# Designs tried in a protein design run: peptides against a protein of PDB entry 7UQJ. Part 124

Target 1, 160 residues: chain A of PDB entry 7UQJ
Amino acid sequence: PELYQNFNITPPRGVLFHGPPGTGKTLMARALAASCSSDERKITFFMRKGADILSKWVGEAERQLRLLFEEAKKHQPSIIFFDEIDGLAPVRSSKQEQIHASIVSTLLALMDGMDNRGQVIVIGATNRPDAVDPALRRPGRFDREFYFPLPDVKARFKIL

## One batch from the design tools (peptide; made by RFdiffusion4, then SolubleMPNN)

Design b2_p16_2_s1 (from b2_p16_2, 5 letters changed)
Fold by OpenDDE base, seed 3:
Structure b2_p16_2_s1 (fold): chain B 160 residues (1-160), chain C 160 residues (1-160), chain D 160 residues (1-160), chain A 16 residues (1-16)
Amino acid sequence: as target 1 above (160 residues)
Amino acid sequence: as target 1 above (160 residues)
Amino acid sequence: as target 1 above (160 residues)
Amino acid sequence: MPPLPVPPKLEVEYPP
């Protein structure tokens, strides 16, 4: 918020962290949460794995997403981090994934329902950005994408 | 040492990690400390914030720096990580910072007094490399600088 | 290599990174790999998830581990990073995990078979160090453990 | 101890 305000940067509603596994997507999300927290204003960090949400009954998965976003809204400023979001929100194209389409639709609706004034940032991490439903990658949702390349052996030095 | 010897690289006495906040500087320093540790020879990682040293009386701040370097020397191989080193070692140019000049001078002397054979590495992290006294950035001190760019939307991924 | 040789530090064969999810274990491992690379001597970084190895046929998982270690040995200096190593090497105590016992035994043998002169470092990351077979945590294997605490709200800032 | 990696030459390969 304050960093964004001072830079007149509209805080991204959603940020997609994509890149090979172990490129630090989850750490980045956590570090962002921490970096945005002050002693006076702690950012609440919510973390879920996409697969862990899918392992629930679809109707319960939807309810859990709604509860997560409500809780994040209650605990503003907050970050919701979806690790392995491609597990939660696969590309709608396969007939076998109709069960996933409802979860994706719920996530879309929840992201769209976040007023731009909300201090909730959603971060999705994936190793496979192309496996994430393009609808999630539209403006007002995961509208920013951060590629976490495998730091080449040299670039890893920069990360540490 | 060995990587430095095989490459005929004089082990940097000091490495400056600079870049915007949240670029992974502290994590990197910790990771370096961890990577350098073995069962037989643990690298001792000393971490201090620049501001935390300045919040003390100047004479006590100097003493604390001396003690820190002595302790690091006793626990070799060791890494001293100064987070927010610009808080400790501001550019000497401002008249109001005369009090800080003694701390900077002490840090300079401590870095210069580290024999190149010493197994103490000093890492300074700053968001403002230009706020760090150029005297600290000279050869034999913080002679290597690592820019932690704000990972652009793609490059942030590399840092985490 | 060089730091290890000059310090007569037996390079740790294995380092266990443990701590809550998103504490930067994978990033740390990557950054370590990068930090160990020079222009002339790139460290090859091999990354595997524990679960991805287990999802294969047990005999193929063993073969894949052998191939991984052989490839790491061919591309020395190298780092093998096992993310979610508790997925690969669960505690042998459950009767149902006999299938996993062969993979664990193969990993143990591969770590033991790394000559101390080998320029291969193995890093295992887990959120559950107690779920990792204690045999892997013995000297000559994952003999170093790094706890990645949840960076407190302040320390997370430093990680990004 | 693994050599402190030679601090990589800061080849910030910016992605092209």
Scores: peptide ipSAE 0.000, ipTM 0.214, DockQ to the pose 0.044; fails the geometry check
Fold by OpenDDE base, seed 4:
Structure b2_p16_2_s1 (fold): chain B 160 residues (1-160), chain C 160 residues (1-160), chain D 160 residues (1-160), chain A 16 residues (1-16)
Amino acid sequence: as target 1 above (160 residues)
Amino acid sequence: as target 1 above (160 residues)
Amino acid sequence: as target 1 above (160 residues)
Amino acid sequence: MPPLPVPPKLEVEYPP
């Protein structure tokens, strides 16, 4: 929010962080949340794992997504970070269509339903952008993507 | 435990880590757990997210808290780290009172029920200390608070 | 996978990261995932907490483990990281035998059932290796162990 | 070491 406000940029509704695991996507999402948070404007950071949402009963995952977006909206400015979003919204494959399709449909609807004026940013992190349902990668959803390359070995050794 | 024992300080029952997201609260809680752990005295670290506890059925979240505290007590010395504790114990607002109130009441009772001699430290992390129920911020609960300022841009670039 | 391939080492099926909390086990697991990921070979990283798997119904925890290993196998090369694995597979004690025994048995069977050619690495992190069921620490399971000593105070200050 | 507590069953009552 503030970062985008200070730059006179409309915050994207959704940002996809993608790259190999351990490239700092989760840490970056947190750091971006932190960078956008000031003493004057505390950002609420919601973190969910895609697989944790998926691990819920049919209908409950959708409810949890709705509740998450409602909570994020109540606590604006906010960031919803979906770690491992490919676990939540995999590309629709034939045999598991109904459950995943409902969750994806719910997430799509929630992202589409975010008012452009809402100070809610959704960040999805994945190691596999191609495993994310293309419907999520459309304009008004995860329409911005950031690639996280492997840090050089030296950078990794400094993080460890 | 040991850190506090070595300094002849009574460990606080609860410590609230607060500050902007990505200020390293979770990392600090882990590092503190690490610092208090020695070869002679292994500390058990329990991490829960507030929203993950809240996402359970009414009555089940309370049971999970009870079980968590029992587990922590069994495995003393231990740290219970609640990440995003504002998601677990938000300030009581009118429309969602009953569910959150029960969870908060349970957490309060569990924190109050910790014997002062128990080597269980509870760390709550939040980006929004003002979104945490004030009842949790009272003496004998989260009665110590640590503010995590935004690391300078240089410090962030070293973590990324 | 690639790291092990480049070194002509057969990847262990399971690696136990143990040491005091906050010694960077989770961070190391992510960094290892990252180090094994290249532009050519994206590794999928699955993170679960032992307690989160345990927190499911009898029979559902086992199902979640099966699904996790199936998902990891579908998305090879992959890493399954169990944070706080002692929460998933504690040493069998008399009074709560059946549920924990079933989960442990399922995890054992899944680890044993991983084809040696599968590019799935399982990393378990614990602060208490002695609290992990010894059956998991046998050859073909978590048969490699890495101890994470407390970083010196200087190293901690650099991570914080 | 005492056994870890058995996780509660989430009874998803399907609404009738």
Scores: peptide ipSAE 0.000, ipTM 0.157, DockQ to the pose 0.114; fails the geometry check
Fold by OpenDDE base, seed 1:
Structure b2_p16_2_s1 (fold): chain B 160 residues (1-160), chain C 160 residues (1-160), chain D 160 residues (1-160), chain A 16 residues (1-16)
Amino acid sequence: as target 1 above (160 residues)
Amino acid sequence: as target 1 above (160 residues)
Amino acid sequence: as target 1 above (160 residues)
Amino acid sequence: MPPLPVPPKLEVEYPP
């Protein structure tokens, strides 16, 4: 939190956490949310999974995304964390591709519609950054990427 | 694994890691695998997601589970980590329920078929332990449960 | 990053991450560095191990610390992460104690010499906070501490 | 309309 204050860094609209599974991407996102909270200003942490946006919200996925972003805006400062954001990628059926394309388009529009003064950060987590729609990785969206390396086994030997 | 050996603790056939998403369940499983690896005995870490077992292996899911357990047995000491094991739970369609029931039945049989002398540990991770089939939570299967609490927010405020 | 701006939190000169090994301290430090980076302002992440400062830099350890802080200042915004900072603590030999005392004294001076407007954050990680020199834990140095809890030991015994 | 399931506020429970 203080780092960004000192740096006068316009916070990104979106950050992509990528790396091998179980490298703590979700833990980090929660940790960031927790760490950026204060006693005076609690950060509201919203979490959704890419696959849940597709499967549980069939027919309302776009509405649920809009509501998520509205709720995040109402409860700013806030983080929206999309776990497995590559799970928004279509399962190879033409009907699923259209639904996916619409959901991705809605997410793009929601990220583009965030004013740079909004206190909403979007974090995407993926194990497959190359499976994330390139449109989501453009400036003003998930324009910052962070690689979570595997914990070095050698470093752990001294730890245990 | 070595920790189990050192303590003369018969390693559980299965351990259920449960708790809120992003509490480090997968990281802990990887951590355990890395920590139990020595220069002399590398633990092989196998990871699958519950949803991947259903979606990517449609029609061969049982065979792929069998192969996974055989490969884990060949590469013992080993950990089989099932991330989102509640994702093996059927999406509410009768055809998906039958496929799920067969996969769960196969997993049960594979866990029951592990001799207590095998150096294969199965770890399941879930955010919804109550959504895990109760048959998986019986003795000789995922009979040990570990809750991953949320990291304390107050402690993180001082850092960030 | 935005979250820190919103909280008007003056960034600490130093943060101590402490907790049992494998709780993700190093992972957290890296992820903080990455999360604080923007397209416009990349945070430079410097990492050193306490033991490496003693062993690889015998006779030049102080110079290397000074160079590290200078480089961090030149590349601000930056994070200096000291992994295993308790490894600056002497192995119980009188000659190592003197070398350690000098290195710790240099680190203290470098942390004290950072202007509060400098965009350099120092993160120390340790498994043994009580083995960290108390002088490092004073205000204006590692004055913020963050505990990385173990997942409950009882649950580990069921896994182990 | 039933209230939209409030995204679970991840109440970061502090371990006691």
Scores: peptide ipSAE 0.005, ipTM 0.372, DockQ to the pose 0.034; fails the geometry check

Design b2_p16_2_s1 (from b2_p16_2, 5 letters changed)
Fold by OpenDDE base, seed 5:
Order: structure tokens, then C-alpha cells, then sequence
Structure b2_p16_2_s1 (fold): chain B 160 residues (1-160), chain C 160 residues (1-160), chain D 160 residues (1-160), chain A 16 residues (1-16)
């Protein structure tokens, strides 16, 4: 069936790539950045891993996030890709994850503070969309979600 | 046509998938597990993230690794996929990473202790192959390395 | 590290994603379409499977291709993704594949007829790049090829 | 967004 998918997508400030691990979320984000760059329009691709941001001491992680968004804004059009965003922005209700509340709040503020006219797209990749703070998944933040299914084994067997 | 590539190759104990983040290392490991699974031969796919193993208290991480290898051996043929193995097995010489020496030593011992007849393959994925302890990259461990290039970014940008 | 990738890329009309099945070619194409959509610039993503186009009676497949390209041109900027393009565009020299010569010729003509200013990108995905008519792989058509490696096949072969 | 046609899930049996 001709799945004409008219994706009338207003660019989300944020896109959440979610799906089982190893479904190519990060590969996709890189492919996106690479494909969106033309000779006339180079897209700057920023990539950070959630855990690498959190490995910084409290206050430095927030600073690194601010700098990342400023640099992305400076180098428009740009994509900020957060690999494993669940590592960066765990659900606030988890007692163990409250240590990162300042980082989550900083990311929320940075996503809210992106002017609607900015050519900065934030892509978060996660294997655990439910482990991402619901506040990040609201309109104006990661308000677009793309499910990366496990590649259909059945389709793969037909191709093999 | 089912290109059953009957590749009669002797199983490496360990395979290191390395390359820039988002090059599909994890996707590939899953795709491997899925493609190696036939109707007659289901491959059990175990996946762990390096940081998730390290998030366990000292001694429990080592126990979880032992249990993982035992379970993989029990469910042969199987693939153990360590996503971000650089998080699990950092270079021993780094002062900051010495905290994980027991985990690295446990992983080394588990990889060395895999009988050559076991249908257990360990795939480590990393963006930083040089951050992985060189002891893990020796023959009998992760003795096969696969570079996941950035998909040719030059041709991607022409697409948009 | 900030991987500032300055990509100076002239847009191809066509990009061939090739590599073993389940390496994320289709996934990649979808994520490309999704990320290239901005608030100001919605990319319309058209997806067709090669075999599904060929499952139409002779003349209808060519009509469907023409309509697809017209619709993609109407909804610029757009991506046409042909999954399993080897099913659509088999090598002309194969006796079994001559039934599709009119479809291949139609696709060639449509790719040649895309004005250089059109924001329509064609992505073909195949597991068998050599099964794709070489005429489609020439400059001005699928003149960019992306290999989706199997994670280093040498280690995969040992896994089986 | 219409759901991306979900390719059928790889039933990789994870051990329980």
C-alpha cells in the first residue's frame, strides 16, 4: 500500500528517537545531519552522549549544556544530538536520579529558550522513552517522537 | 532470494564494534543476532550497557557479569552485546578509571574462560576503541575489530 | 569533543543505500526525511517498496512511478525512498528481469527529468547494489552510494 | 504524525 506519509511537521525544537537499542537511532541522527547539509546549507552536527554530560561535576554539566546550545545557535543551521538522553534527563520521580535534577532543569530551560525561528534542532535518542522526564516530552521540547522499531526480522529473511 | 551467506567461520570470542557514535554499531549487533537466528536456530541476544553494569556497587557488577556469561552459555547459541564497552572496561592506566579494575579483570577472566566450543559471542560497541583496555583487545578476547565509518557524509549531504 | 563536521555537499538527485539486509538503510532514509523537516521547510517523505511497484500490472507500475515523482515535485522539498530498489530496477541483462525494462527506463527518465533546482531527493535502498541497473548508478541518478556495512563481516562469520 | 509503518518487530527471543 502506498503509504503516502504527509509529514506536516513543524520542526520540533526537539525530536525524540526512541526504540529498542540498536535500531539505528544514532546512525539516523548522523544521517539526518549529513543529509540536511547541502552545498548551500551546511548543517553543523553536535553530538553529546547523556552519560558524558553527567560525568561532569554538578554545575559543569549545566555549563556544558549552555555552551552546547549557544554554539549550536552560533553555527545555525545545526542539529544537537543527545545520544542516550535518558542518561542525561532521567525521570525526576526516581530517587536515585534526583542528582541530575539541575541538568534536567537546565535542558528544559534551554529548549524553552530556543527562539521558534532558530534553525537548531535537538534530537534525543533513547532506548527507554519512559525513562526520559515527561517534561522534556512536552510541546516545545521533544514534542516529536520517532519510534525505531527492531528491524523486521521477517522482512530481513525475505531480503536475505 | 535468501542469501544465506553460510559463512563457516570459527566464532570469535569477542568482536569490537567501533566507530563514531551513531554509525549503527548497536543496530548492527541486533541485526547480526536477528540474521543469525533461523527457524531452526534461535540466537539469544543479551544486551547490556557498560555504564549500567558500572552503576552497580563494587562486587555486584562483577556478579552481574558472571551471571550474564553463565546465562549466555546456558542459552547457546548466544550473543552478548556490550553497548558502550568503554564505560565498562576503561583503560587501566587512567587514574580516574582504576575504580573499575575489578570489573575489567572479571570481564577479562570471563572472556578467557569461554571454552572455544561455546557458541557465545561477545560484541562490544564503543565510540572510543582507544578508551577500551588494550588487554580486552588481545587475541582470545575482542580480537576482531570492526570500524563503523560515518556513513559517507559527503554523499548524504547531496541528498538534501 | 565537538565534531564540527563542515560538509560541503552538492545535492545528488539520487542516493543509493546499499549493504547487507538489516543494516538500517530504510531506517536511515526515514530518519533523514524526519530530520530534514523544519518549521519553515517540511520535507514530504514518500516510501515505496520496489516489489510493491512491480506487483502492479505492466503500465500501471510506470504510471505509479510518474505519479510518485509528480507528487514529490508538488510537495517539495521531498524525499522519495525506494526500499529494495533492486526489486524495482533489476539489471537489464538478466532474462528474468527484462519484464521490468519499461519500469527501469521510466525511473531513469524520471531521474534524468528532475530539474537540478528541484528539492526532490531519491533514496534507493538495496542489499544487492550489483543487482541494480548500472544505468541508475550513473551521475545525475543514484550517483551517491552509501555502504551500510555489516558490522565487520569477518567477525560475523566467526559468530555463525 | 501517522505512525511510521512499524516494520514488524524482530522477535528476538531474549531469555526470560
Amino acid sequence: as target 1 above (160 residues)
Amino acid sequence: as target 1 above (160 residues)
Amino acid sequence: as target 1 above (160 residues)
Amino acid sequence: MPPLPVPPKLEVEYPP
Scores: peptide ipSAE 0.000, ipTM 0.360, DockQ to the pose 0.033; fails the geometry check

Design b2_p16_2_s2 (from b2_p16_2, 7 letters changed)
Fold by OpenDDE base, seed 2:
Structure b2_p16_2_s2 (fold): chain B 160 residues (1-160), chain C 160 residues (1-160), chain D 160 residues (1-160), chain A 16 residues (1-16)
Amino acid sequence: as target 1 above (160 residues)
Amino acid sequence: as target 1 above (160 residues)
Amino acid sequence: as target 1 above (160 residues)
Amino acid sequence: MAPLPKAPQVEVEYPP
C-alpha cells in the first residue's frame, strides 16, 4: 500500500528486478524498503537467496517458504526479497523438473494466497529473467518488471 | 594496533558491522584494510562467509576456523572478515542447537585466545545483529558495533 | 575486437580482475560490457561463480563450462565473467589436486581453443590472484591483470 | 519423499 501510494500505483504483489548482477538490484530493493519506512512505520525486510532455499530438502524448502510468507505477513508492512530467484524458480522445462516444480508451485500458491490489500511486497531479483518460470511473471505475481541497466562507466569512475 | 592508533582508540578484538545488506559492510571492512596498509606494511585480509563455514562438517568447520586464526596470526597485521556471521553464529536457542553450539564455542575460544597485543582484527558483518549469539558481542569479542545505514536514496540516484 | 578497438589494444582472450572483494570487479566487468554495447551491437554478458561450477559433479562442471563457451560464441560479441575464479581454478598444489585439475584443464583448453579473432572476452575476478593456477595467467589466457584497489574511504562516504 | 542424495560435499579446501 504505502510504498505504492507514494507513486500513485496499485501495489503489485510481486516486482521482478532483472538485469546484469551488480547493477544494484539488491541495493534498490533495500532502498525501496528504507524510503517507505517512516519513523512511525518500519518496513520489515526479509531476504532469501534462491539457491539457498533450493539447497534444502524439497519438503523443508517449501516449509521455509511458507514460514517466510507467514513471518512477512506478521510483520506488515514488509518486503520479501528473493535474490537470484532464477535459482529458486527455474523454467519447468529444465532437466531438474520435479524438485523445482514443487518449490515453484509452492511459491505460486503463496503469491496467489496473498490478499491484495496486504502490505507484503515480493521482489525477485534475477540476472536471467528468461530463466524464471513464466508462471511467476503473470498478473498477481511478478507482474511488474524493472530492468536494471549497467551504470554508466562515468558514474562508476566517480565511485572508484 | 596501528589501525586504531591512527584513531586514538584501543584496538577491539572484534568489530561487528551490522545493517541492511548492500550497505557496504564488506566494502568498509576492506577499505579499513587498505587505509591501514602502507607501502611498508601490507595488511593481510582474510574473508570467510559464515554460511560457507557452517556448510562443512562440524569438526572440519572448527578446524577451518582454527587454521584461519593461525594464518591470520602468521600474517600480522591482518584482518579476518566474517561476512554473514549470523549464518555461522546463530543464537543458541535456534532449533539447530548442537551443530551451531560447537562452532560458536570454537569461535568464542579463538577470539578469547587472541592476545590483545596482536595485530589481528576480527570484523563480523551481519544483516541481523539480533540473530548473532550475544556471547559474541561481549567485551573482548565483538565489543564494538557499527551500524551501516541504508544509503540515502538521493546518493543512490547519483550512482545510477 | 571492438571492445579493444576503441582502446587501440589487441583483445586479450582473458582479463584477470584481482583485488579485495567489493572493490567493484564484477561491477567493472559489467560496465565494460555496457560501454562496448552500442544500439547496433548488444554485448551478451555471461556470469558464473567459480564455486558454483565446482560444486557440480566433475564431469558436469566440465560440460557446463563447454556449454558456456559455446553459448558465448553463439551470442558474439560476448563477455564471460567468472566471479571468484580462485574457487574454480585453485593452484594445482592444493590437496584437492585431481578434481580441480580436470576443471582447470578444461578451462585452459577452452581458452586456448578460442580463435583470437572471436568476439568473446573472458574476465576472471578473484580476491586471491596467487590462488589462481599460474597456467591461467599465461599469454593467450588471462594475460592481462587489473588490480582493483580499495576505493578511497572518502569516495565511499560520498556514496553513503 | 526420499531425501535427494546430498551431492558429495566437495570439501572445497580453500587453499590457504
Scores: peptide ipSAE 0.000, ipTM 0.200, DockQ to the pose 0.059; fails the geometry check
Fold by OpenDDE base, seed 3:
Structure b2_p16_2_s2 (fold): chain B 160 residues (1-160), chain C 160 residues (1-160), chain D 160 residues (1-160), chain A 16 residues (1-16)
Amino acid sequence: as target 1 above (160 residues)
Amino acid sequence: as target 1 above (160 residues)
Amino acid sequence: as target 1 above (160 residues)
Amino acid sequence: MAPLPKAPQVEVEYPP
């Protein structure tokens, strides 16, 4: 919060970390959570994998998302980190369409329902930003994207 | 070994990891230590923060540095990782000059005193390479630098 | 290079990165790959997730592992990084035993079949080292373990 | 049709 207050940066409601696997997306999300937590204000960091939320039962996945967002709201300031969010919200493809559409719709509604003043940040990490439903990448949702490039191979070679 | 044999790269006596905080400098240093350790030769990884070595007492800080390098030498092959090395070896500025000058001088002497054949690598990490005494960045010391770029700064700023 | 030459360090056949999720295990593995690759010798970095190799078909998972190790051997020096290796090689528990046992057995055979002179390093990452089959943690396999602690919140604050 | 093994929820306890 204060980190954001001083920069006059409206906390992004949603941030998409994308880049090749192992570029530190998860580490960064955790680092952000850690950096935003003070002795006075501990940020609660919720981590879920997209695939773990994807239960066989759409209604249970939706319920788990709702509970997650409610818990995050209860424990503000909080970060919800979805690792492998492309596993939760794949681009709507015809054959899996109904199950994924419901989960994505629930996630969209939860992100849209977060008051602009809410101290809940949602971070999604993916190796495949194009596999994430474009609806999640719209303003008010994952409206900020961060490319995590491979650390330059040349830079690391001089170390070893 | 062979991975490294073919590179004819004189082991950097010192490597400076620099870049904005959270770019994985400490993590990289640990990984390097890990990757260099074998069943026959475990690399001993010594980690210190620059600020932790900087005691109120110059003579104790110097002693701790000497002990660290002696221990690293005793446990070769070893890596000494100084996290936040700018806290240990700030650019000599007039008001803090005497205390820091002695510590820096000791570190310089310890790095210079490492035989080129020594199996001790020193890695310094800093967010402020320009705050590190230039004498430490000379050949035979932290003579290799690795920039850890922020994942797109614009990206982090929107998260923070 | 010489760092490693002087150490007579048999490259660890396998390294297990373990620690809480988002401690940078994947980033580290990529960092190691990058640090080992020069302009003259690019290390080929193969990344697989344990769950992605675990197909519905045991024989196909085994084939994919063999192909992966053959390709890694063809493109030496190489790193094979298994992210979430506990998803590939869970502890043999009675009810899932046969499918996982075959995949684990294949992985064991592939790791054992790597000549000590091979320029193939295998890195496994897990959040649950105890969920990895103990046979994979034996000498000549993932015989080195690196605990990635949660970076101390205070340490991360300086990183952001 | 063997069910995909549920990825065990790793509760990451953050130190207090």
Scores: peptide ipSAE 0.000, ipTM 0.216, DockQ to the pose 0.080
Fold by OpenDDE base, seed 1:
Structure b2_p16_2_s2 (fold): chain B 160 residues (1-160), chain C 160 residues (1-160), chain D 160 residues (1-160), chain A 16 residues (1-16)
Amino acid sequence: as target 1 above (160 residues)
Amino acid sequence: as target 1 above (160 residues)
Amino acid sequence: as target 1 above (160 residues)
Amino acid sequence: MAPLPKAPQVEVEYPP
């Protein structure tokens, strides 16, 4: 928030971290949360795994998302980190359409409903950005994408 | 393997990476794999997610594990990295016993069947080491445990 | 050491981890230390921050370095990790010359004095490899350098 | 053993 205000950049409502597994997406999200925490201003960090929201709460996933966003709003400034967001909002495959469609719709509505003045940042991490519903990757949602490349193999070889 | 041979240390058959989510367990496993690769000797890195082995292959999970270990043996030196190993081999809760019991039994047998001379290292990553079947945490299996603490705040501040 | 012996590579006395802050240098060093620890052979991990060695021990920094290397030698196999090594061994700027010169000289002597048979690895981490005294980056010292790339710069700028 | 750096006091308030 203040970072973006100082740069006169519209704070991203959502940021998609994408790249091969183990490129440090979750580590980076935690590091960003920590680094934005000053001694005077703690950032509240919410972490959920996309598949866990679906699996634990088959009939309650929408309500759990709403509660998460309300709690994040209550504890501003906050970061909501969705690990494996492709598990929460997969591209509509024919066989799982309805349950995923409602969750996607709810997540879209929650991201759209975030006031630009809110100090809530949503970070989604995935290994498969193309497996995330394209509707989530539009402006005002996960409109910022960050590729996490594999750390250069050559850099790793020199460590051994 | 060669690391351990030179140290006269029995190469660990399995290493458990545990710690809070986003502490870089997967990144570390990849970095270790890369670091063990020299220009002359590439380490083959196999990555599987525990839940993916279960979900994709409900009746085939055992066969997929066997194939994975055979392929890792064929492509020595190799690392098998199980991300979210607690999803593959959860502590036997009374209600999910049979399917998980067979997979656990298969994984145990595969780890026990690895020749000490084999250049195959198994790395399991979990956020909940206590959710992994204790049988996997015995000597000759995941007998080495590595705690991944939250990265120090000071390290995070330099990321910004 | 033994990794390097099996590869017929001279064990690096020192490895320089360099790259932007929060690229996981410290995390990597810890996890390498962890991964090299077996049930039979624990690697002793020593961590120091370069600036802390200077700041805590203005008149005692040389002695503290000597003690650190002696203790690492006593507890072989061991890793000495210097976080922010540029704080310990900055490029000689005109105003800080004498105190830093003696510490640099001591660190150089300690690295040069490590027997190739010693199972002590020194890892230095910095965000500014060019701020490290070039004498430390010579063969037999921090002669192996590992670049930790930013997880895509685009990721950081959009979070800032 | 050098003490592991303290976990950042990011109050990860997990919602109850």
Scores: peptide ipSAE 0.000, ipTM 0.331, DockQ to the pose 0.036

Design b2_p16_2_s2 (from b2_p16_2, 7 letters changed)
Fold by OpenDDE base, seed 4:
Structure b2_p16_2_s2 (fold): chain B 160 residues (1-160), chain C 160 residues (1-160), chain D 160 residues (1-160), chain A 16 residues (1-16)
Amino acid sequence: as target 1 above (160 residues)
Amino acid sequence: as target 1 above (160 residues)
Amino acid sequence: as target 1 above (160 residues)
Amino acid sequence: MAPLPKAPQVEVEYPP
């Protein structure tokens, strides 16, 4: 309840941040974690990069996802931030089916298994929402999406 | 001597940057490295992510830490930045004891073995200082801590 | 042609961003990718960390580099950003010769094999240009270098 | 410091 109140968002199991790279998705995910952490209620922030989970754990990725969600649950209120989630859960293409399918299916099951009473938010960031498996974008998973527009080129040059 | 003079901090072996994620700890660590590098004295900046060291090197993490510190010493003045150090040196929990304990013990030994005369600063960043092994937060290790408060939400929206 | 026109840089095979850490090299690489992407022409941005390629793929790093360049070519216009490229292509030191030499030689061959007609830019970021194998800094590879000076300390504090 | 550059609308592909 309270974690979601601090986000001012209905308790989604997952939020997909999408938009061009460097629009601040990672910063915002971190920011949300920060804004929701008070001195009284520290949020545990787990950051994983999608491609890192897939590539480091070629035979253990499912177990690592399970452990991540268990740790997030143990340390709730928690945020699980998947940066570049399209690297973890690419659209099922015929040639890469087995490994990706098992990881995606595990992530789906973990998100589906998150009790709505849990103080765990999952944030996925991608610059390719269409490269994320549509099954992840369904209700009870990443069912909220937030688009990060490009700052105006002028705003961009003032930042550089 | 001179690296520490450029930091305007007493020569700690380690500084722990803690605070909510996205408060700019990584940016500041990079920033410190930058501000201490002049045309006359380039600082070598080593960045490692705690979870990456632990997960990539399940049997070689200790060796990689040793090599990192040796390289940092070789390329001094140097900064070793551990982003998400809580991923490298989690508080010893009963279930994950052996692998984490050996990595933490290695990091402790490396920090203890750093000659105070060396031009090497270790910066650990975490959003969970309490999830870092207390042994790392002792004198001669990460004995300086810097809290990164949340930027005002207003300041954040101006950056996004 | 057009990708390079959007960068307002002669079609280098590679650009080396160097300068103190946290001067925004990673941000700039992302920003360049953004400024060159329009609604009509989306740029595919590949980000790899040098140390991650070397360490994740101890026996497969060469294959992963080949796959990366093939994917970048397939999804052109593309940017391959190597963050901390000094971790991928360290100066050949006598003690680490075999593994590093093969990865560096593969990267050299891939950069040399990039048809100048390809819409692929390689950006390497480092804070240690002198720690990058000199062979990578030759014409037809990272033959353009951009120095990122420290922003004035005052400018830094306004961002944090 | 100048605000951090907003990163591009780029498809970031992470090859497996």
Scores: peptide ipSAE 0.000, ipTM 0.177, DockQ to the pose 0.045; fails the geometry check

